# Ledger of designs, part 194: peptides against a protein of PDB entry 6EJA

Target 1, 276 residues: chain A of PDB entry 6EJA
Amino acid sequence: VEYMPANPVRIAFVLVVHGRASRQLQRMFKAIYHKDHFYYIHVDKRSNYLHRQVLQVSRQYSNVRVTPWRMATIWGGASLLSTYLQSMRDLLEMTDWPWDFFINLSAADYPIRTNDQLVAFLSRYRDMNFLKSHGRDNARFIRKQGLDRLFLECDAHMWRLGDRRIPEGIAVDGGSDWFLLNRRFVEYVTFSTDDLVTKMKQFYSYTLLPAESFFHTVLENSPHCDTMVDNNLRITNWNRKLGCKCQYKHIVDWCGCSPNDFKPQDFHRFQQTARP

## One batch from the design tools (peptide; made by RFdiffusion4, then SolubleMPNN)

Design b2_p29_6_s2 (from b2_p29_6, 10 letters changed)
Fold by OpenDDE base, seed 5:
Formats: structure tokens, sequence, C-alpha cells
Structure b2_p29_6_s2 (fold): chain B 276 residues (1-276), chain A 29 residues (1-29)
């Protein structure tokens, strides 16, 4: 049914998971697992039960590994970006894992298409990076995301320390923290020593919700800027009426939103999804 | 493994779709 590419892409799935949702994670893992892909799983430092469960899985599959390091991540924390950056470095150093794409997932994600469809699509667009931008007024985005504010992650809290300036000459962008990045761009982010990457890593180490903006900003200001596709291939269940209640004010000195769980009656929304 | 309505339980993000709202999670206090 699907076109079979001559050189199918291989995917590094990076799973950042926490809590006690072992069953849910297992279900999702089974849905996305394929022998030709690679799975690198980071379990929150505080989620020991989940970590034990994930380790068991990693022992059963040669293409599943668990990060030997573990961070205590919080909602909106800078440590989430650190988690991704470190995982990228790890994956690039794994010479026995020839992956072509980096895809991040959580335990609350679930595939709505087959692996063959995914591979066929990404094989066709192997030179592209898939990031979804906010698509609205950039100034509003900066304000809403607090990008002009300095944050420090400490004691499981994101402390707002004050105002800051966005670096001049940088086109700031952002949106979803779910993305698909090709290996070439990941290599650039990981190993480049240019001013852009260096400055942005520093800047975003003091940024709220850094993963929602870092990769967008770096990509769009980099020599790889023409590889961006404004589509992250996700369907996120946004119900802002329910999901935007500043429910994280005890963790971060900012208000935030979260998506809500899909319900069975939302199934039709998945049937209507289209490829970019 | 085709997706079923029951698979959506506990899911907040459908992977490999494209119909999404504007992804802005931050807001001022």
Amino acid sequence: as target 1 above (276 residues)
Amino acid sequence: LPITPQDLEGVTVGFFGSDTEVPITGGDL
C-alpha cells in the first residue's frame, strides 16, 4: 500500500517519561516499536518504579537503551532542554545506531499512523526538519512565553529573577516542543561552536519552556534554515478552557497550559489528520 | 496496530498527525 523507499530512514525515538504510568508507556512503546528503529528513554530521576520497568524493557530489546543519567525535570524547566541536548549527544556518540531522525515522545503520546507510513514519509523528506511554530504575533509569543524574562531552575522550581534582553540579530521563534529533527541538524546543534549555537545554549539555559523555542530559533538562524517545515506531525488535544488554569504556579513563576486527554469520542479527529 | 477509539484513553498527543491548534503554553501571571 505504501511506497517502499530504497533507503528507508531509521528513527531515534527519544522518550522522556515520568510518573507511574508504566502500563501506558508499555502500550505506547508496543505501538511504535520496530526493529529498525532506536529507542532512547530518559526516566525522571524521581520516578524509580518507572525506571525499573523501563530497564526491564531495555534488556529485552537490543535497540532500546535507557539514559545512564537521569534528571529531575519539572514543567517548564530548563532541564528539559538539557535532557534533549544530552540525549542528542549520546545518540550521536552511539556509532552502532545509525539513526536518521530524532523524534521526541512522552508517555502521553500515541501513534495514529503505521510505521510504514511514517518511514515512507520521512524517507521522502529526509533532509527536512519538522517544527511547528506558534503562527501568531511574535511579540505576543515572546510575552506569553516569558522569553524576555530570566529564569533559574533550582530546588525543583523555575524562579523568575527579572527581565532580560533577547540577543540582537536573532530571529526568535517557537511553538510546540514536539518535533522531528534530522541527524544533520542534530549534529549541528550538538557539535557546532559558532556563535549562534553557543549563545542560544547559554540563553536558553535560563529560559522557561526552552524546548518550545530553542530548536526553532537555532534552526531559523542557522545555515540549515531552509530545511524547516512548519509542521511537527502531531495532533495535540488543546482544550484551553480546561488546560489553562495556571496550574503550575507552584512549580514555575509563570502561568502555563497543558493539553488534555483525548476521549473516545475524539477519534474522528484522528481520522481527519493529513500529511504535510 | 491500527488505532482504535480505546487507544485514545490517556493520550494527549497523536503522533504523526497534523491538525493542531497554535502551540502556546506560556502565559503571564
Scores: peptide ipSAE 0.414, ipTM 0.869, DockQ to the pose 0.724
Fold by OpenDDE base, seed 2:
Structure b2_p29_6_s2 (fold): chain B 276 residues (1-276), chain A 29 residues (1-29)
Amino acid sequence: as target 1 above (276 residues)
Amino acid sequence: LPITPQDLEGVTVGFFGSDTEVPITGGDL
């Protein structure tokens, strides 16, 4: 039994999905669905089958909408950040959806705790933003992420065009591209015209894996910097021995890793996870 | 709904956990 807050937070779940795993998505959706939350789903432009399935779901629930625009995203592509930024703008313009938190999910995500637990927790920390940083050598992070390299997304490929400089006076940070952002910070990112937001949007439009660094960097250099919690409330199955083989060289002019599917043997990891 | 071992099929991220790995995805050439 969780404490029931007097003013429970309402969540905008942004689902960025692709492929043909409609049943898997449906299962996950049912697991996270609540009438008090909002669900905004982007389906990859190439995933027409999945789009048709998702549209059917959106017609059944008033708090489920599908993006009328669709991006063709690739691993590490700058278009992923564009997807999030546009979805944030859309959600802020939906005045009939009074959401308090922005949470991104994919079809490969699954909740490990109840909605009541999530709402109770976020209601207690409604003024905070939850992002996980790499927590190591920042110079190494910049190098490994290719942040000092200029990339162009074109023809379903991330082309490395050359070297670039990190903007002066900016503390660059990053880590996981899974996060929980409060509405106030999303408003800032969406509507601010200050140099930080303007320049970072430009910078990250030519960045590899931009969602892993953009929001961290903007937050930490913004007036909202004191709202950061170094915890994204995720358990990601990293098996780097299996997931780091530069398997994306055909898509991007860089090396990268991906998390691996959990196995039934990993179930104990979910039982032992502590509440933040 | 509590998670079961069967729910792990196709899952790479558990949502609303706290055991986070170092999230470095990129690697230089």
Scores: peptide ipSAE 0.415, ipTM 0.868, DockQ to the pose 0.731
Fold by OpenDDE base, seed 1:
Structure b2_p29_6_s2 (fold): chain B 276 residues (1-276), chain A 29 residues (1-29)
Amino acid sequence: as target 1 above (276 residues)
Amino acid sequence: LPITPQDLEGVTVGFFGSDTEVPITGGDL
């Protein structure tokens, strides 16, 4: 039995989806759906079939909306960060949706705990932001992520233009591009005009895999730095041998990895989760 | 919920876990 909080948090789930996996998305959506939460779905500009399917869902639920704008996102593209930032702005402007947490999901995600457990946990830690750091040498991280390289997204490709310097006085960090952010921090990221947010938005507009580093870096260098929890509440199936084959070199002037689908034999891994 | 092995089909990320491994995603050429 889970503790029922007196003031339960309400979650804005931002679903960034693409392709034709409508059935899988529907299954995942049903698993995470609750009437007290909000669901804001961005469908890739190129995924018209999926967009039609998602629109049908949004018409059936008052707490489900689809982004009126759609971006053509590519792996590692700066446009993914733009997608999140714009969705954050949209959600903050939706005064009829009093959400407390921002959680991003894809069609390849699935909940492994109940909504009650999630709400209870986040209600207890409503003032925290959940971002998972790489936990390795920072210099190596910068190098491997290409943060010291200038990239330009153009024509569905991430072009490496040259070298660049990391901004002085900024503690760069990053890791997973899956996170849970509280409304206060999202407000800061969206509306702050301080040098940190302004410069980081500029910097990361030319960054490869920006969502894996932007929010970490902004948070850790912001007045909200003490709210960081090094846990993104995800179990990601990383298999470097299978997922790191430089398979994106046709899209980006860099190499990268992707997680792999879980197999039934991996089920035991979901039983080993510990709360922060 | 609770999750079953069959639910893992097509899943790469289990949401609301905590014991994660975050390798470096990028790699230079």
Scores: peptide ipSAE 0.416, ipTM 0.871, DockQ to the pose 0.745
Fold by OpenDDE base, seed 4:
Parts: structure tokens; C-alpha cells; sequence
Structure b2_p29_6_s2 (fold): chain B 276 residues (1-276), chain A 29 residues (1-29)
């Protein structure tokens, strides 16, 4: 029997999508759609076909909106963080959407649990933030992510300009760029004028893969640090043998990896996944 | 909605799971 919360949380799903996979996105959207949640969709500036399709969806549902602004994001680009930060501000300014959690998704994501299970879980832990850390050598993480390097996004490329120092007094952390953040923390990130948020926004505007580290670092160094749960509620299909081939050198002055598509043979992994 | 094997087409991330590998995507040149 599923737990039924007395005051169920409402979720703002932020979908960052690109390409031409309209059918795939529609399928995923139907799987996560509920009348009590909110859906804010950003379509890559270059994906006009997909944008037209998404606009059609937004006209059919009152709780679905499309960003009036669109960014041309690239793999590892700083603009991805900008996309999230701007979407957070937009969502906080939408007073008619009383959301409790911010959850980011892409067209390559798919729910493996029911909405009732998700809502029940988040309603029980509504004061927590869910971010997954790398869980290994932090120094190695910094090196591998290029956090000690200065990058500039320009002309659809991440240019490595040189070395930089990590700000003193900051405990850097990171991991997955998929997360679940409560409204309170999103408000802090969006509107705080303290030194931490101000400096980190500046620092990460010149960072490769910024979404994999920004929110972790800000949270862990903030007054909200005790709200962190080292679990992003994701199953990512990592096959590093296949996914780590420095395939993005034409886009970024760095080497990177990507997860791979699940295969039908992987279905059992979803069934055997431990409940959070 | 219950997940089926067909739902895995084009999927790289299962949402609302708990079994994850170390999420490191970057690497030096």
C-alpha cells in the first residue's frame, strides 16, 4: 500500500530538450504528466521543429509552459547552468504555480516509478535537497572536470583560456547534473546576495560542465547544507568503455564522457533497483 | 505508468531510481 500524504508536494518539471525526437519526448511527457504538477520546457535555440511541437503541447495543457527565451546550449557549456538559473527565476516569479520541488529532465530520461510513489517520497522529505556526489577523490574530480581551468563559451565552443584558482574557503563538490531541489533552496540560489552565491555564479559562468558542480558546491557551503541527500534518484546508464572517447573535442577544449542508451536487456536493472 | 522494455528506447537515465554509478563525465586532454 502506497503512503498517501496529507499535503502532497507539487513539482516543477524543467525539461531541457533538443533535437528532433518529438515522439520520444511526447511519450516521456505523457509518462510524467499530472494535473497537479507544472512543466516548464526549454527547447534549444536551434531545434525549431521540436519547438513547434512543444508549443502545440503547451497550448493543450494549462500547467505546461515554454520558455519565451531560448539558448543554444552545447555539451559542457556554461549556458546550461544559465538555462537552469533563468528557469528557476521564471518559476519563482510565476505566483500562480505553487511548486515545491524543482526537477530537471531531458528527452533521454524516463520515469521508472509511479507519480504517486514520487509524490509520497518527496512529501516525506520535502525539506531535503537531492544531489548525487561523485563519492571519490575530490582532487581527482577537480582535475577530471577541469574545475581549475578557465573556460569561455563563445561561438558554440568552450574555449579553455588557462588555469585558475578555486576560491579559498569553498568546499568544492559535484557529481550528477540531474537533481531534485526544494523551493526554499531554489529561492536562496536565485535571490540571495551573499558572498557565496554571488561568487559561485561568477565562478561557474566560466566553468565546464557547471551544472555538475554548481548546486552541490553552493548547497554544501550554504546555511542549507544540512538538507543535502546524496541521492539524485536517477539510474544513469554508464558504459564508460563506450561512452568515454573524447567525442566532444570539436565542441570543448576538454575530454568528456556520455551515458549510453539502455538496451532491452537492461530492463531487469529497473526492476531490481532499490527503493530510496 | 509502468515501465516496459520498449520504454527504454532512447533512454539513458531512469528517473526515480537509486542505483547509480559515479557521475564523472569530464576528463583532461
Amino acid sequence: as target 1 above (276 residues)
Amino acid sequence: LPITPQDLEGVTVGFFGSDTEVPITGGDL
Scores: peptide ipSAE 0.408, ipTM 0.866, DockQ to the pose 0.736

Design b2_p29_6_s3 (from b2_p29_6, 10 letters changed)
Fold by OpenDDE base, seed 4:
Structure b2_p29_6_s3 (fold): chain B 276 residues (1-276), chain A 29 residues (1-29)
Amino acid sequence: as target 1 above (276 residues)
Amino acid sequence: LPITPQDLEGVTVGFFGSDTEVPIVGGDL
């Protein structure tokens, strides 16, 4: 029997999408859609076909909106973090959308649990933030992520400008760029003027893959640090053998990895996954 | 909605699961 919360959380789903996979996106959207949630969709500046399709969807549902601004994001680009930060501000300014959680998704994501299960779970842990850490040597993480390097996003490229120092007194952490953040923490990230948030926004504006580390680092060094749960509620198909081939060297002055598409043979992994 | 094998087409991330490990991304050129 599923737990039925008395005051169910409402979710702001932020969809960052690109390409031409309208059919795939529509399928995923239908799988996650519920009248009590909110959907804020950013379409890459270059994906005009997809943008037109998404606009059509937004006109059909009152709880679906499309960002009036659009960024041209690249793999590992700092602009991805900018996209999230701006979408957070927008969502907080939408007083008619009383959301409790911020959840980011892409067109390559798909739900493996029901909405009722998700809402029940998050309603029980509504004061927590869900971020997955790398779980390995932190120094190695910093080196491999290039956090000690200065990057500049320009002309659809991440240029490595040189070395930099990590700010003193900051405990750097990171891992997955997929997360679930409660409204309270999003408010803090968006509106706080403290030294931590100010410096980290500046620091990560010149960072490769910033979304994999920014929110972790800010949270763990903030007054909200006790709200962290080391679980992002994702199953990511990592296969380093297939996904780590420096395939992005034409876009970024760094080697990178990406997850791979699940195969039908992987279906059992979804069924056997332990519940958080 | 219940997931089917066909739903995995083009999917790289299962939402509302649990990752056991996040591999380190990248390296220097």
Scores: peptide ipSAE 0.381, ipTM 0.845, DockQ to the pose 0.794; fails the geometry check
Fold by OpenDDE base, seed 5:
Structure b2_p29_6_s3 (fold): chain B 276 residues (1-276), chain A 29 residues (1-29)
Amino acid sequence: as target 1 above (276 residues)
Amino acid sequence: LPITPQDLEGVTVGFFGSDTEVPIVGGDL
């Protein structure tokens, strides 16, 4: 059905998971698993039961590994970016895993297309990076994201310490924290010592929801800027009425939103999805 | 493994779609 590329891309799926949703994770894992891809799973430091379950899976498949390090991540925490960055480094150091794309997933994600379709698509656009921008006024984005505020992650809380300046000469962008990044860009982010990467890593270590903006900003200001596709290949169930209730005020000194679970009656929304 | 309506239970993100709304953080407390 799908075109078979001569040199199909191989994907490093990075799963950042927490809680006790072992069954859900297992179901999702089975749906996305393929022998030609690689799966690197980070389990929250506090989720010991889930960690044990994931370790069992990793022992059954040679292309599944669990991070030997574990972070206690919180919603909106800077540690989430650290998790991704460290995972990227780990994956690049795994010389026996020749992956071409980095794709992040959570336990609440689920594939709506086949692996063949995904591979065919990414093989066609192997030189591109897929990041979805907010698509609104940038100034509003900065204000709403609190990018002009200094945050510190400590004691499982994101403390707002005060105001800060966005570095001059940087075009700030962001949006979804779900993305698909090619190996070349991941290499750049991981190993570059240029001023951009260095400054942005520092800046975003004190940023709320850093994964929603870091990679966008770095990419758009980098020599790789022309590789951006404004599509993260996700369908996220956003319902502001239900998902924006400042439900994380106990964790972060900011009001945030979360997506809501899809319902069976939402299935038609998946049928209407199209490729970029 | 084709997706079914039942597969959506507990799912917040459909992977390999293209129609994504990206709301931003609400703001100050």
Scores: peptide ipSAE 0.390, ipTM 0.848, DockQ to the pose 0.765
Fold by OpenDDE base, seed 1:
Structure b2_p29_6_s3 (fold): chain B 276 residues (1-276), chain A 29 residues (1-29)
Amino acid sequence: as target 1 above (276 residues)
Amino acid sequence: LPITPQDLEGVTVGFFGSDTEVPIVGGDL
């Protein structure tokens, strides 16, 4: 039996989806859907079929909306961060949606715990932000992530233009691009005009895989730094041998990795979940 | 929920899990 919070948090689920996996998305959506939460769905500009399907869903539920704007996102592209930032702004401007947490999901995500468990947990830690750090040598992280390299997204490609310096006085961090952010921090990221937010938005507009580092870096260097929890509440199926084959060299001037689909034999991994 | 092995089809990320492995990008070409 889960504790029922007196003031349960309400979640804005931001779904960034692409391709034609409408059935899978529908299944996942049904699994995470609750009337008290909000669902804001961005469909890749190129995924018209999926967009039509998602629009149909949005018409059936008052707490489901589709972004009126659509970006053509590529793996590792800076546009993904733009997608999140714009969605955050949109969600903050939706005064009729009093959400407390921002959670990003893809069509390849699936809940492994109940809504009640999630709400109970987040209600207890409503003042925290959940970001998973790489947990390795920071210098190596910067180098391997290409943070000291300048990238430009253009014509569905991430072009490496040259070298750049990490901004002075900034503690760069990063890790997973899956996170849970409270409304207060999202407000800060969206509306702050301080040098940190301004400079980081500019810096990360020329960054490869910006969502893996932007929010970490901004949070840790912000007045909200004490709210960070080094846990993104995800179980990601990383298999370097299978997922790190430099398979994106045709899209980005860098080598990267992607997680792999879980197999039935991996089911036991979901039974070893721990809370922060 | 609870999740079943069949639910893992096409899933790469289990949401509301625990500490996750975070690999580093492969690096320079």
Scores: peptide ipSAE 0.389, ipTM 0.846, DockQ to the pose 0.766
Fold by OpenDDE base, seed 2:
Structure b2_p29_6_s3 (fold): chain B 276 residues (1-276), chain A 29 residues (1-29)
Amino acid sequence: as target 1 above (276 residues)
Amino acid sequence: LPITPQDLEGVTVGFFGSDTEVPIVGGDL
């Protein structure tokens, strides 16, 4: 039993999905669905079957909408950040959806705690932003992420065009591309015309894996910098021995990693998880 | 409902946990 807050937060879940796993998505959706939250779903432009399935769901629930625009995204593509930024703008323009938090999910995500627990926790920390940093050598992070390299997304490929400079006066940070952002910070990212937001949007439009660094960097250099919690409230199954084989060379001019599916043997990891 | 072992099929990320791991690109070619 969780404490019931007087003013519970309402969540905008942004689901970025692709492929054909409609049943898996449906299962996950049912697990996270609540009448007080909002669900905004982007389906990859190429995933027409999944799009049809998701549209059917959106017609059944008033708090479920599908993006009228669709991006063709690739692993590490700059278009993923564009997807998030546009979805944020859309959600802010939906005046009939009074959400308090932005949470991104994929079809490969699954809740490990109850909605009541999530709402109670976020209601207590409604003024905070939850981003996980790499927590290591920042110079190494920049190098390994290719942040000092210029990339162009074109023809379903991330082309490395050459070297570039990290903007002066900016403390670059990053880590996980899974996060929880409060509405106020999302408003700032969406509508601010200051040099930070403007320049970072430009910079990250030519960045590999931009969602792993954009929001961290903007937040930490913004007036909202004191709202960061170094915890994204995720358990990601990293087996780097299996997931880091430079398997994306056909898509990007860089080497990358991906998380692996959990196994039943990993169940104990979910039992031991804690919240900040 | 709490997660069960059967729920893990096809899951790569558990939502609302704290055992975070950060992705890092392997390096340049």
Scores: peptide ipSAE 0.383, ipTM 0.843, DockQ to the pose 0.741

Design b2_p29_6_s4 (from b2_p29_6, 10 letters changed)
Fold by OpenDDE base, seed 2:
Structure b2_p29_6_s4 (fold): chain B 276 residues (1-276), chain A 29 residues (1-29)
Amino acid sequence: as target 1 above (276 residues)
Amino acid sequence: LPITPQDLEGVKVGFFGSDTEVPITGGDL
C-alpha cells in the first residue's frame, strides 16, 4: 500500500499532558506507539495522578521517557514554549535516541492515519518543516494574538503589563501550535547563538500563546526559511461559537478560543485519502 | 489501525490530516 523507504524517519513524539484522563492518554499512546519511535512525556506539575500513571508506562517501554522536570502550565502561558524548548534540548542531548522529527501532541490528539503512512510521508519530506500559518492579515493576527502586548506569567496567571514593539527587521508569523519540525531545525533553535534565536527567545518569554508564533517566526527569518511547508498535518475541530467565549479571562488578561471535541457525526472529516 | 467513530471521544485534534482551518486562538479585549 505504502512505499517502504530505505531509511525510514524516526519520530520523537513530545506529549504535553495534564489533568486526570489517564485512560484517554493510554488509548492515544497505544494508537501512536511504535518501537522505532521515541516518546518524551511532560506532565503538568499539578497533575500528580497522571504523572504516576505515565511513569508506569515509561518503565514498560525503553523508548518512553518522562521529563524529570515539570512545569505548571496555563492556557496561553509562556511556560508552554519553555516546555517545548527544554524538551527539544533534552531530546538532542539523548544521543541514544536518533530521531529525525519532533512532533508535539496532547492527550486530546489522535492519529487518523497509520504509522506506515506517516513514516512514508515524512521520509519523503525529511528536510521540511511543517507549520501552519494563519494565512490572513498579519496585522490582524498580531493584534488578535496580543503580540504587541507584554505579558508576564506569574501565579498561574498571564498578566498584561503594557504595550511593546515588534522587533524591527523580523517578519512575524504564526498560526497553529501543532507542528512537525525536523531535527536540523530543532538543533538550530536549540543551539544557535545568532541574534534571531536569542532575541526571539527573549521576546517570546513575555508572549501570550507563544508556541503559536515562535517557531513560525524563527523559521521564516532563519537560514532554514526555504524548508517551511504551510501545513501542520492536523485536523483541529474549531467550533468558534462554542470555543470562543473569552472563557480564559480568569487565567489571562486576554480573550481566547479553544478547539472542541469531535462528535461522531464529524467522522467523515477523517476519511481523507489524499496526502498533503 | 484507522480511526473509528468510537475513537472520537475526547479528541480535539486529528493527527496526520490535511484539512486545517485558520488557527487563530487569540482575541483582543
Scores: peptide ipSAE 0.464, ipTM 0.877, DockQ to the pose 0.737
Fold by OpenDDE base, seed 4:
Structure b2_p29_6_s4 (fold): chain B 276 residues (1-276), chain A 29 residues (1-29)
Amino acid sequence: as target 1 above (276 residues)
Amino acid sequence: LPITPQDLEGVKVGFFGSDTEVPITGGDL
């Protein structure tokens, strides 16, 4: 029997999707859909077919909306962070959607636990933010992520312009760009005018893979720093041998990795995974 | 919905797990 919280959290799922995998997205959507949650979907500006399909879904459910604005995002692009920040602002301005948590997903994500389990867990830890750190040498992380380099997104390319210094007094951190953030922290990120948020928004607008570091860094240097949990509640299929081939060098002036599709033989990994 | 092996098609990330390995994504040219 699953624990039933007295005041269950309601989730704003932000889906950032691209390509033509409409059937796959539909399957994933059905798996995560619940009437008490909210779904805000951004479709890449170039993915018109998918956009049409998603619009059809949004017309069928009152708790599903599609962003009226659309960005053309690229791997590692600063525009991905802009997408999240704008979606956060939109969601906070939707007074008819009383959500408690912000959770980002892509079309390549799939739930491995039930909604009841998720809600029970987050209801218990409603004051926490869930971000996974890299857990290694931070200096190496900075170098490999190119955080000490200045990038400009232009014409569907991330241009490396030169070197830069990390702002003084800031403890930089990062890891996964998949996270779960509570409404209070999202409000802080969206509306705070303090030096931390202002400077970090500026800094990360010229950063490669900004979503892998921005929220970690802002949280850990903010008054909300004690709310961090080093767990993003994800199982990412990292296979560096297969996923690290500098396959994005035509898009970004940097090398990078990506996760690989799970195989049927990997199914046992989901069954053996302990609850957080 | 319960997860099945067929659900893994095209999946790169399992949502609501606990065992997270986060290697460095970026690399210098």
Scores: peptide ipSAE 0.454, ipTM 0.873, DockQ to the pose 0.758
Fold by OpenDDE base, seed 1:
Structure b2_p29_6_s4 (fold): chain B 276 residues (1-276), chain A 29 residues (1-29)
Amino acid sequence: as target 1 above (276 residues)
Amino acid sequence: LPITPQDLEGVKVGFFGSDTEVPITGGDL
């Protein structure tokens, strides 16, 4: 039994979903649903069937809302960051939803701990932001991620236009695009007009896989830098032999990897996870 | 919860884990 905090955090779960896997999404949703949390769901503009299904769910729960706007996102597209940024703004403008943490999920995510455990943990570390860095050579990271290349998302494609310079005076970092951000930092990202946020929003609007680097970079260069925890509280099934086949070349002028579905034989991997 | 092996169907990311591999997805052509 987990200790129940006196002032438990409330979570805004942002679900970015696409495709037709409504049953899978429903299963995951049921697993993470709690009446004290909030669920803001963005359905890809092209996924009309899923949108209809999600709307039905939102009508059943007062703490579930669907974005009135919908973007057509592609793998690695800058529009994914736009989706998160807009959802953050929306959530901050929802004064009737007093959330403390922003957590992004997809239909391919699933909780491996209980809500009580999650809430207890985040309530203890409510002032922290959880972002996982690559943990390797930063220069290599920049090169591999194409951060020194200029990209333009247009017509469902990420076009590589040329080379660009990394902004001076900025410590670029990145890693996983799955994170947990506290409300204070989300407020900063959303409403700050300082040079850092302004320039980074501009820079990352032409960036491949921007969600894997934007929040890391902004946080580490911001007055909130001391709130970073190098742990995104995820276990991702990276089978790079299977997941790194440059399978997105038709969508982006770059190569990339994706995680693979867990198999039943991988179950033991969830049992050995440690908490920070 | 608790999670079962059957729950892993279609799952790529376990939420509220901590032992992760290095998250790098990009690669040059």
Scores: peptide ipSAE 0.465, ipTM 0.879, DockQ to the pose 0.725; fails the geometry check
Fold by OpenDDE base, seed 5:
Structure b2_p29_6_s4 (fold): chain B 276 residues (1-276), chain A 29 residues (1-29)
Amino acid sequence: as target 1 above (276 residues)
Amino acid sequence: LPITPQDLEGVKVGFFGSDTEVPITGGDL
């Protein structure tokens, strides 16, 4: 049993889902659902069956909503960032949902701690933003991520158009596209008209895998830079031998990796996780 | 809802954990 905070944080879970994994999503949803949190679900435009299933769920719970807009997202596509940015705006405009943290999830995510533990932890660090950086050579990161390349998402493909320069005076960073962001920073990203936010939104609209770098870069160059915690509170099953086969070359003019499904024998890894 | 080994089926990311793996997915062609 965790300590109950006097002012527990309330979480906006943003679920970006696609495919036909309705049962898997339902299982995960049940695991993370709590009446005090909020759930905003975006279903890929092409996933109509899943959309119908999610709509059914949203009708059963007052704190579950489905995006009225739907994007056709692709792996590595700029539209994923657009999805997050639009969802952030929507959530901020929902005055009846007083959320404190923005947490993104997919159907392939699953909680490994209790809600009480999560709330207790985030309530203690409510002023922090949780983003995991690559932690290696920045130049290598830029090259590997193709940040110095111009991409255009069109016709369900990420077209590499050519080379580009990273804006001057910007400290580029990135890593995981799974994060926990506090409301204050989300407000800044959504409503700020400063040069940083404006420029980065433009820059990352032509970026491959933008969600893996946009929020890191904006945060670290913003007045909120001191709120970053280099931990996204995720354990990702990286099996690069299996997950790095350039399997998305038909979708993007680049090579990429993806996490793999955990196996039962990996269960011990969840028992050994650490938290800040 | 305690997590079980069966819960890991289809899971790629454990939420509210922590690991030391470098989160980089991109690779140039």
Scores: peptide ipSAE 0.457, ipTM 0.877, DockQ to the pose 0.710

